# Peptides against a protein of PDB entry 5JXT: the designs that were tried, part 218

Target 1, 319 residues: chain A of PDB entry 5JXT
Amino acid sequence: SLLPKKEINVYIGMSEMQVKWYQKILEKDIDAVNGAGGKRESKTRLLNIVMQLRKCCNHPYLFEGAEPGPPYTTDEHLIYNAGKMVVLDKLLKRIQKQGSRVLIFSQMSRLLDILEDYCVFRGYKYCRIDGSTAHEDRIAAIDEYNKPGSDKFIFLLTTRAGGLGINLTTADIVILYDSDWNPQADLQAMDRAHRIGQTKQVVVYRFVTDNAIEEKVLERAAQKLRLDQLVIQQGRAQVAAKAAANKDELLSMIQHGAEKVFQTKGAFGTMAEKGSQLDDDDIDAILQAGETRTKELNARYEKLGIDDLQKFTSESAYE

## One batch from the design tools (peptide; made by RFdiffusion4, then SolubleMPNN)

Design b2_p25_5_s4 (from b2_p25_5, 12 letters changed)
Fold by OpenDDE base, seed 2:
Structure b2_p25_5_s4 (fold): chain B 319 residues (1-319), chain A 25 residues (1-25)
Amino acid sequence: as target 1 above (319 residues)
Amino acid sequence: DEKLKAERERRREERRRRDEAILAA
């Protein structure tokens, strides 16, 4: 029988470089961040800020002029300049030693380009599929990954490309490097490994930048998922959760952690304390803290009814 | 943005060629 998947949110502090770029993004549009633009701030402007903040949470090298160069060289700076890369680097070493194989999902094909550079730098054999990959090349990559005795350790996928119904049950670990606004897209990504033919316990690690917009993206996705589940259970098809965040919700998401980011000199949390020198005990502590916070997050939404979930604004997230 | 994209694409193509050479050996 297929074992239930284990899902763990992994809360990760920003690197010093991420904090500097996060501050720069907020400062560039400070009037919009403070809500001072009133009725004139377009939803489009707020959506752009959200997209830039999410890029920063993934990797600062997604911005022009952030990566050292030209020439652009791959070195340890590719890892220590992004909190998610520091945790990924330690976690992948553990996963490989366990004889596991891993799917890494992102919304951003440009992040997969960074992850390819990382895989080469660490000597990890990988496959890649994104939205631009030809159909034949997708089949070839899947077959190369799934073949008996495949030496391909990592599969890099965009979450959307993972939605194509492919079977990757030869992997038992899933890393969601970022989250979709639609929790169903992430579930569909997990279901590439968590499907008929899987023989191992599937573990899903969802990376979440702590004290940043990604916490609010996660909360909104969890709320929506719970609402979708309750709607299915109650047969209330009419409760189509408004798929698009409103202006005030976007503003609240942008403001989340912004003050603390402005006050911070250097890195956040474990990235300030240990930086790239995380040991196995530090990783275990991060995973255990993540498991606790994941249970708390789920328990919060499990207690809410449909009407509560529909009225749930970002303000009740501070209790 | 475009220069960074072009350089990443170059490195991707170099990696692809190396992987193909390893598979052909």
Scores: peptide ipSAE 0.030, ipTM 0.597, DockQ to the pose 0.036
Fold by OpenDDE base, seed 5:
Structure b2_p25_5_s4 (fold): chain B 319 residues (1-319), chain A 25 residues (1-25)
Amino acid sequence: as target 1 above (319 residues)
Amino acid sequence: DEKLKAERERRREERRRRDEAILAA
């Protein structure tokens, strides 16, 4: 029988460079961040801030002029300048030693570009599929990854491109480098590995930047997923979860952790303490803390009814 | 954004050529 998938949120501190860029993004639109624009602030402006903050959480080199150079080199700076890359680098070494194979999903094709640079730098053999990949090249990449005795360790996918019903049961580890606003897109990504024909325990690592907008993206996704489950279970198809965040929700998400980010000189959490010098014990501690916090997050939403989950979409704007 | 993509693509091509040259040497 197919084993249940294990899902762990991995909470990761920002690097010093991420903190500096996160501050700059907030400062550039400080009036909007402080709500001083009031009813005049456009939803489009808030959505743009959200997108820049999410880029920052993924990698600062997603911004023009952030990458060191010229000369533009691929080196350790590609890793230590992003908390998620530091954790990824350690996890991939462990995953490889275990004889596992890994799918890495992102919403951002430009992040897959950084991950390709990283794979080459570390000597990891990989396949890639994104939204621009031709149909024939997608088939070829899937077949190359899935072939018996394939030397391809990593498959890099955009979450939407990976959602296309493909079978990747030759991988047993899934890394969600970022989260979709729609939790069903992430589930569809996990189901590429967690499907009939899988022989191993599938483990899903969801990377979440701690003390940043991504925590609120995760909370909103968890709330929506629970609401969708309850609506299906209760047959209440009329409870259309408001698909799009309102202005107040977006503002609350932008403000989350902003004060602490402004007060911080340097990196966050384990990134401040050890930076890129994380050992196996530090990774185990991060994973254990993540597993605990994942259980707590799930337990919060499991206790809520449909009406509570609908209110919580409104009340999480007041805390 | 497009300039950064083009620069990454160029660096990948240069790196592939270097890696191929190292593997061929």
Scores: peptide ipSAE 0.033, ipTM 0.626, DockQ to the pose 0.040
Fold by OpenDDE base, seed 3:
Structure b2_p25_5_s4 (fold): chain B 319 residues (1-319), chain A 25 residues (1-25)
Amino acid sequence: as target 1 above (319 residues)
Amino acid sequence: DEKLKAERERRREERRRRDEAILAA
């Protein structure tokens, strides 16, 4: 029988470089971030800020002039300059030692390019599919990954490419390196491993940058997912959750954790304390804390009715 | 953005060539 998937949000502090770039993104549009743009501030500008902040949470090398060079080298700097890479690097060693195989999903094909650099640097054999991958190459990559005795440890996918109904039950670990605005896209990604033919316990690690925009992206996605579930259960077809965040919602999301980011000199949390020197106990602590916060997040939305879930709960941007 | 993309694409192609050379050896 297929075991239920275990889902854990992994809350990860920003590296020092991420903090610097996060500050720089906010400072560039500080009037918009402070709401001083009033009625003239476009929703498009706020969406652009959100997208830059999400890029920063993934990796600072997604920005022009962030990567050290020329010459552009692949080295330890690729890892320690992004909190998610530090955790990923330790987690993948554990996953490999356990004899597991892993799907890594991202919204950003350019992040997959960084993950390819990383895989080569660490000697991890991988497959890759994104939205530009030809149909034949996609089939070949899936077959190469799924073949008996495949030496491919990692499959790198964009979440959209993962959505295409493929079976990857030869993997038992799923890493969502980032989250989609639509929680159904992430569920569809998980269902590549969590499907008929899976023989192992599927574990899903959702990476979330702590004290940043990604917490609010996750919260909004969780709210939407619960709303969608209740609408289906109650047969209320007309409760189209307003799919697009309004201007005030986007502003609140941008402001979340911004003050603490401006006050921070260096890295956040475990990244400040240990940096790239995370041990197995540090990883266990991060996973345990993540499991607790995941339960709390789910419990928050399970208690809410449809009418409550339709309201944007503005948690104070300053908590 | 375009320069960074081009550099990533270059490195990807260089890796592909290296991987192909390793598989051919």
Scores: peptide ipSAE 0.028, ipTM 0.597, DockQ to the pose 0.038
Fold by OpenDDE base, seed 4:
Parts: C-alpha cells; structure tokens; sequence
Structure b2_p25_5_s4 (fold): chain B 319 residues (1-319), chain A 25 residues (1-25)
C-alpha cells in the first residue's frame, strides 16, 4: 500500500543579502507599503511588490545587478547569499547519503537556472523540465530520470510543468522551493512522487522564508485548501472561494515582517547565527521546528468551518 | 548531457548579453 506522504514546512531565515534586497524593495514603494496611496493605490502595484518580495525570498540573483560580477562566476556565494540555498545544500547531502532521489519544484524558471548552476557546481547529476521544454524533451528527461540505475539524483521542475500527469515515483523526496498561490498546484507536484508505484515513504519539504511574505502566501494557501476540501465534502459548490486576494489582504501580506526586516542589520535566525556553516544538528533543529510549526498551522485550520474560513483574514490568525 | 550543457551555456550568454547591454546603456 502507498504510505501517506509526510509534509514538513521548512522555515528559513533570509541571508544578509536577501534582507538588504527585501528592504530595498519595500523602500522603493514605501508609500504603497504604508497604505498611504489610499484609493489611488492600484492592485497591480501591490501584486508587483508581492512578486518582487517572493523573488527575494527565493534568491537575490533573480534581480538585475544583484549577482556579483562581471565576471559572473559560480562559487559558494551562490549558496550563502540565499537562505534557501544554504538549507538546500545541506539537505541534499543528507538525502544523497540516504540513497534517496529528489524532485525540486519552483514557480520560477529563472530559479531553476540558478539551481542548474548549483547542481553543476556541486557535481549533482540532474534533469530539468520547465514551461518552455518541448514535449519530446520532457519525455526524454522523464525516461532518463526514471531509468533503472539512473545516475540522475535531482529533477528540477517548474510546479506547473511538473503538474502534467507525469510519473516520478523513482523519487521519494519532494522539495517545494517556493509555493504556488493555488495549493492544488503544489499537491499535483507532490503527486508525481506520491503515486501508485512508489515503494518508499514520500517526504515533502516546503521551503518558507521566515518573517517574510512567504508565510502569508502559505497561510492563504492552507486556508484555501481547507475551504476547498470542506466545500467538496458538504456539496456546497456555490461557495466560490474568493479567487484573488483583495487590496487589503495584499497590503497585509506585504507588511508582514516588514518592520523586523527594516530593523535587521544582518541575516535572520539560523542564517545570522551560523550563516553557511550549518551542521547536521542545525538542520535537525530546523526540521524539528518546521514539523512543530507545520502541526500548529494545520491545527488552526482543521477546527474551522466554511463560514469561519470565509471570514478568516490574516489579522484574525494572531488573535 | 551535451544538449543540456549547450542550452545552459546559451542561457548564460543571453544573461551576459543582457547585462552588457545594461552596462552600455
């Protein structure tokens, strides 16, 4: 029988470089961030800020002029300048030592470009699929990865491209490097490894930048998923989950952790304490803290009814 | 492997060209 998947949110502090770029993004649009734009503030402007903040949470080199160079080199700076890369680098060593194989999903094809550079730098053999990958090249990459005795350790996928019904049950670890606004897209990504033919316990690591917009993206996705489940169970198809965040929700998401980011002169959390020198004990601590926070997050939504979930705003989660 | 390497090299060169165009502007 297929074992139930284990899902763990991995809460990761920003690097010093990420904090500096996160501050710059907020400062550039400070009037919008403070809600001073009033009726003139466009939903589009807020969505743009959200997208820049999410890029920062993934990797600062997604911004023009952030990567050190010219000359552009692939070195340890590719890792230590992004909290998620520091954790990924340690986690992949552990995963490989355990004889596991890993799917890494992102919303951002440009992040997969960084992950390719990382894979080459560390000597990890990989496959890649994104939205631009031709159908034939997708089949070839899947077949190469799934081949008996394949030396391909990592599969890099965009979440949407990985959603296309493919079987990757030869992997037992899934890393969601970022989250989709639609939790169903992430579930569909997990279901590539968690499917009939899987012989191992599937473990899903969801990377979440701590004290940043990604926590609110995760909360909103969890709320939506619970609402969708309850609507299906109750046969109440008419509860159109408000598909798009309103302006106030977007503003609240942007403001989350912003004050603490402005007060921070260095990195966050374990990134401030250890930087790139995370050991196995630090990873175990991060995973254990993540497992606890994941249980707490789920417990908040499990007790809520449809009416509560529809009224549940990001502010009421802290009361 | 070679096709993937060539595509990676193309993406690096496209990035380099964009960065050079920005430095020249």
Amino acid sequence: as target 1 above (319 residues)
Amino acid sequence: DEKLKAERERRREERRRRDEAILAA
Scores: peptide ipSAE 0.042, ipTM 0.673, DockQ to the pose 0.226

Design b2_p25_6_s1 (from b2_p25_6, 13 letters changed)
Fold by OpenDDE base, seed 5:
Structure b2_p25_6_s1 (fold): chain B 319 residues (1-319), chain A 25 residues (1-25)
Amino acid sequence: as target 1 above (319 residues)
Amino acid sequence: SEEERLAQWRAARPRLAAEEEEPVP
């Protein structure tokens, strides 16, 4: 029988470089971030800030000229300048030692480019598909990954390209490097490994930058998922979950953790304490804390009714 | 110059450079 998937949110501190870039993004539009633009502030401007903050949470090298150089070489700096890469690098070593195989999903094709350079640097054999991958090349990559005795350890996918009904049950680990605004896209990604033909316990690691906008993206996705479930259960199919955040919701997301980011002179959390020197015990602590926070997040939304889930609750913006 | 540094980065990272979204400062 297919075992239930285990989902763990992995809360990761920003590197020092990410904190600096996150500060710069907020400072560039500080009037918008402070709500000083009021009714005059465009929704488009707030959406742009959100997208830049999400890029920063993924990797600072998504910004032009952010990479240290010249010379521009692929080295350890590719890892230690992004909190998610530090955790990924340690986690992949464990996954490989366990004889597991891993799907890594992102919303950003450019992040997959960074992950390819990382795979080459670490000597990880990989496959890749994204939205630009031709149909024939996609089939060839899937077949190469799924073949008996495949030496391909990692499959790199954009969440949308991975959503296309493909079977990747030869992997048992799923890493969501970032989250979609639509929780159904992430579920469809997980279902590539968590499907009939899977023989192992599927474990899903969802990377979430702690004290940043990604916590609010995750909360909104969890809220939407619960609302969609309750609407189906209650036969209220006409209750369109307002898929698009309003201006006040976007502003609240942008403001989340911003004060603490401005007060921080270095990295966050375990990234400040250990950085690239994270050991096996540090990873276990991060995973245990993540499992606890995941249970708490789920328990919060399980108690809410449809009317509560239709309102954006900003309560977690002031904690 | 910063322009020369950026040109060298674009040459070293052609895939990352191809999707020019507006540079965040």
Scores: peptide ipSAE 0.492, ipTM 0.850, DockQ to the pose 0.264
Fold by OpenDDE base, seed 4:
Structure b2_p25_6_s1 (fold): chain B 319 residues (1-319), chain A 25 residues (1-25)
Amino acid sequence: as target 1 above (319 residues)
Amino acid sequence: SEEERLAQWRAARPRLAAEEEEPVP
């Protein structure tokens, strides 16, 4: 019998380098961040800021010339300069010791490039699929990963490329390194491991940069998912969930945590205390805190009706 | 120069230096 999947949001502090780059992104467009452009501010400009902030939350090396060098070498700096990489590096060691196998999903193919360099640096054997991968190469990568006794520990996937009906039930751990704006894309990614033929408890770790735009991306995705579920249950097919964020919603998302980011000298949270020196107890604490916050987030949206979920999209613009 | 530093980065990180389509929200 297929066990229910366990989903845990893993809230991760930014590294010092991420904080510096996050500040730099906000400062570059400070007038737009402050809403000073008013009705004349383009939705495109706000979407660009959102994208740059999401890149920063994933890895600062997604920016041209952000990597320390020359010389440009793959080393421990690839890990300690991104909070998600520090947590990933410790979590993968645990997953491997448990005899589990892992799918890692991202929205960004360029992040998978960094994760390949990381896999090579750590000696992790992996497969990769993204949007550019040819159909034949996708089949070959899936077959190589799923083969009995496969030495491939990690599968790297873009969320959309992994959404294509494939079976990866030979993995029992799913890491969403980032979130899709559409929660259905992330569910489809999880369903690659959480499917008929799975023999283990599937655990999904969703990485979320704490005190940053990704919390609001997650909240919006959770709200949309609850609304979609209620619409299906009530047969109200006409409740068009507003497919795209409006300008005020985007501005509120950009502003979330910005003040605290500007006030921060160094890293955030556990990254400020220990950085790359996180131990197994620190990871347990992060996972336990994440499990608590995940339950609280779900409980917030489970109590809301369709009419309340439609109103909440307006009130979150004033908090 | 910073230009030379960036040229060396582009040479060392050709995949990251490639213009990829950023995921549209």
Scores: peptide ipSAE 0.488, ipTM 0.862, DockQ to the pose 0.555
Fold by OpenDDE base, seed 2:
Structure b2_p25_6_s1 (fold): chain B 319 residues (1-319), chain A 25 residues (1-25)
Amino acid sequence: as target 1 above (319 residues)
Amino acid sequence: SEEERLAQWRAARPRLAAEEEEPVP
């Protein structure tokens, strides 16, 4: 029988470089961030800020000229300049030692480019599929990954490209490097490994930048998922959660953690204390804290009815 | 110059430099 998947949110502090870039993004559009634009502020401008903040949470090298150089060489700086990379680098060593194989999903093809450079730098053998990958090359990559005795450890996928019904049950670990606004897209990605033919316990690690916009992306996705579940259970088809965030929701998401980011000198959390020097105990502590916070997050939304979930603007999550 | 630095980055990171911001949906 297929074992239930385990999902753990992994809450990760920003690196010093991410904090500096996050501050710069907020400062560039400070009037919009403060809500000073009022009715004149476009939804498009707020969406652009959200996108830049999500890029920063993934990796600061997604910004032109952000990488330290010249010379522009792949080295340890590719890891220590992004909190998610520091945790990923330690987690992949454990995953490899346990004889597991891993799917890494992102919303951003350009992040997969950084992850390829990382894989080459660490000597990890990988496959890649994104939205631009030709059908034949996609089949070839899947077959190369799934072949008996495959030496491919990592599969890099965009969440959307991974959603296309492919079978990757030869992997037992899933890393969601970022989250989709639609929790169903992430579920479809997990179901590439968590499917008929899987023989191992599937574990999903969802990376979430702590004290940043990604916490609000996660909360919104969890709210939507609970609402979708309740609608299915109650047969109330009319409660299509308005999938698109309104301006006020986007503004609240942008403002989340912004004050603390502006006050912060250096990195956040474990990244401030240990930086790239995380040991095995630090990773265990992060995973245990993540498991606790995941249970707490789920328990908040499980108690809410359809009407509560519909009224639940970002303000009421803290009462 | 900063322009020369950016030109060297684009040459070293051609994939990151070529991909326009795909609208994350």
Scores: peptide ipSAE 0.497, ipTM 0.862, DockQ to the pose 0.403
Fold by OpenDDE base, seed 1:
Structure b2_p25_6_s1 (fold): chain B 319 residues (1-319), chain A 25 residues (1-25)
Amino acid sequence: as target 1 above (319 residues)
Amino acid sequence: SEEERLAQWRAARPRLAAEEEEPVP
């Protein structure tokens, strides 16, 4: 029988470089961030800020000229300048040692480019599929990954491109490097490994930048998922889940953690304490804390009715 | 110059320097 998947949100502090870039993004549009633009602030401008903050949470090298150099060489700086990469690097080593294989999903094809450079740098053999990958090349990549005795450890996928009904049950670990605004896209990604033919316990690690916009992206996704479940259960098919965040919702998301980010003179959390020197015990602590916070997040939305879930709650799951 | 530095980055990271597919929310 297929074992139920274990889903764990992995809350990751920003690196010092991410904090600096996050501050810079907020400062560039500080009037919009403070709501001073009022009714004049465009939804488009707020969406752009959200996108820049999400890029920062993923990797600061997604910004032009952010990478330290010249010379522009792939080295340890690719890892230590992004909290998610520091955790990923340790987690992948553990996953490999366990004899597991891993799917890594992102919304950003450009992040997959960074992850390719990382895979080459660490000597990880990988496959890649994104939105631009031709159909034949997708088949070839899937077949190369799934072949008996495949030496491909990692499959890099954009969430939506990887969602296309493919079978990747030869992997038992799923890393969502970032989250889709649509929780169904992430579920569809997980279901590439968590499907008929899987013989192992599927574990899903969802990376979430702590004290940043990604917590609000996650909360919104969890809220939407619960709403979708309740709508299905109650037969209220007419309750269109508000697909797009309004301006006030976007502003609240941008403001989340902003004060703490401005007050921070370095990295966050375990990234401040250990940085690239995270050990196996630190990873276990991060995973355990993440499992607890995941249960708390789910329990919050499980108590809400449809009418409450249709309202964006500006309140953090931890408030 | 910063422009020269950016040109060197674009040359070193041609894939990252390619146009951003912005993930639509």
Scores: peptide ipSAE 0.497, ipTM 0.864, DockQ to the pose 0.558

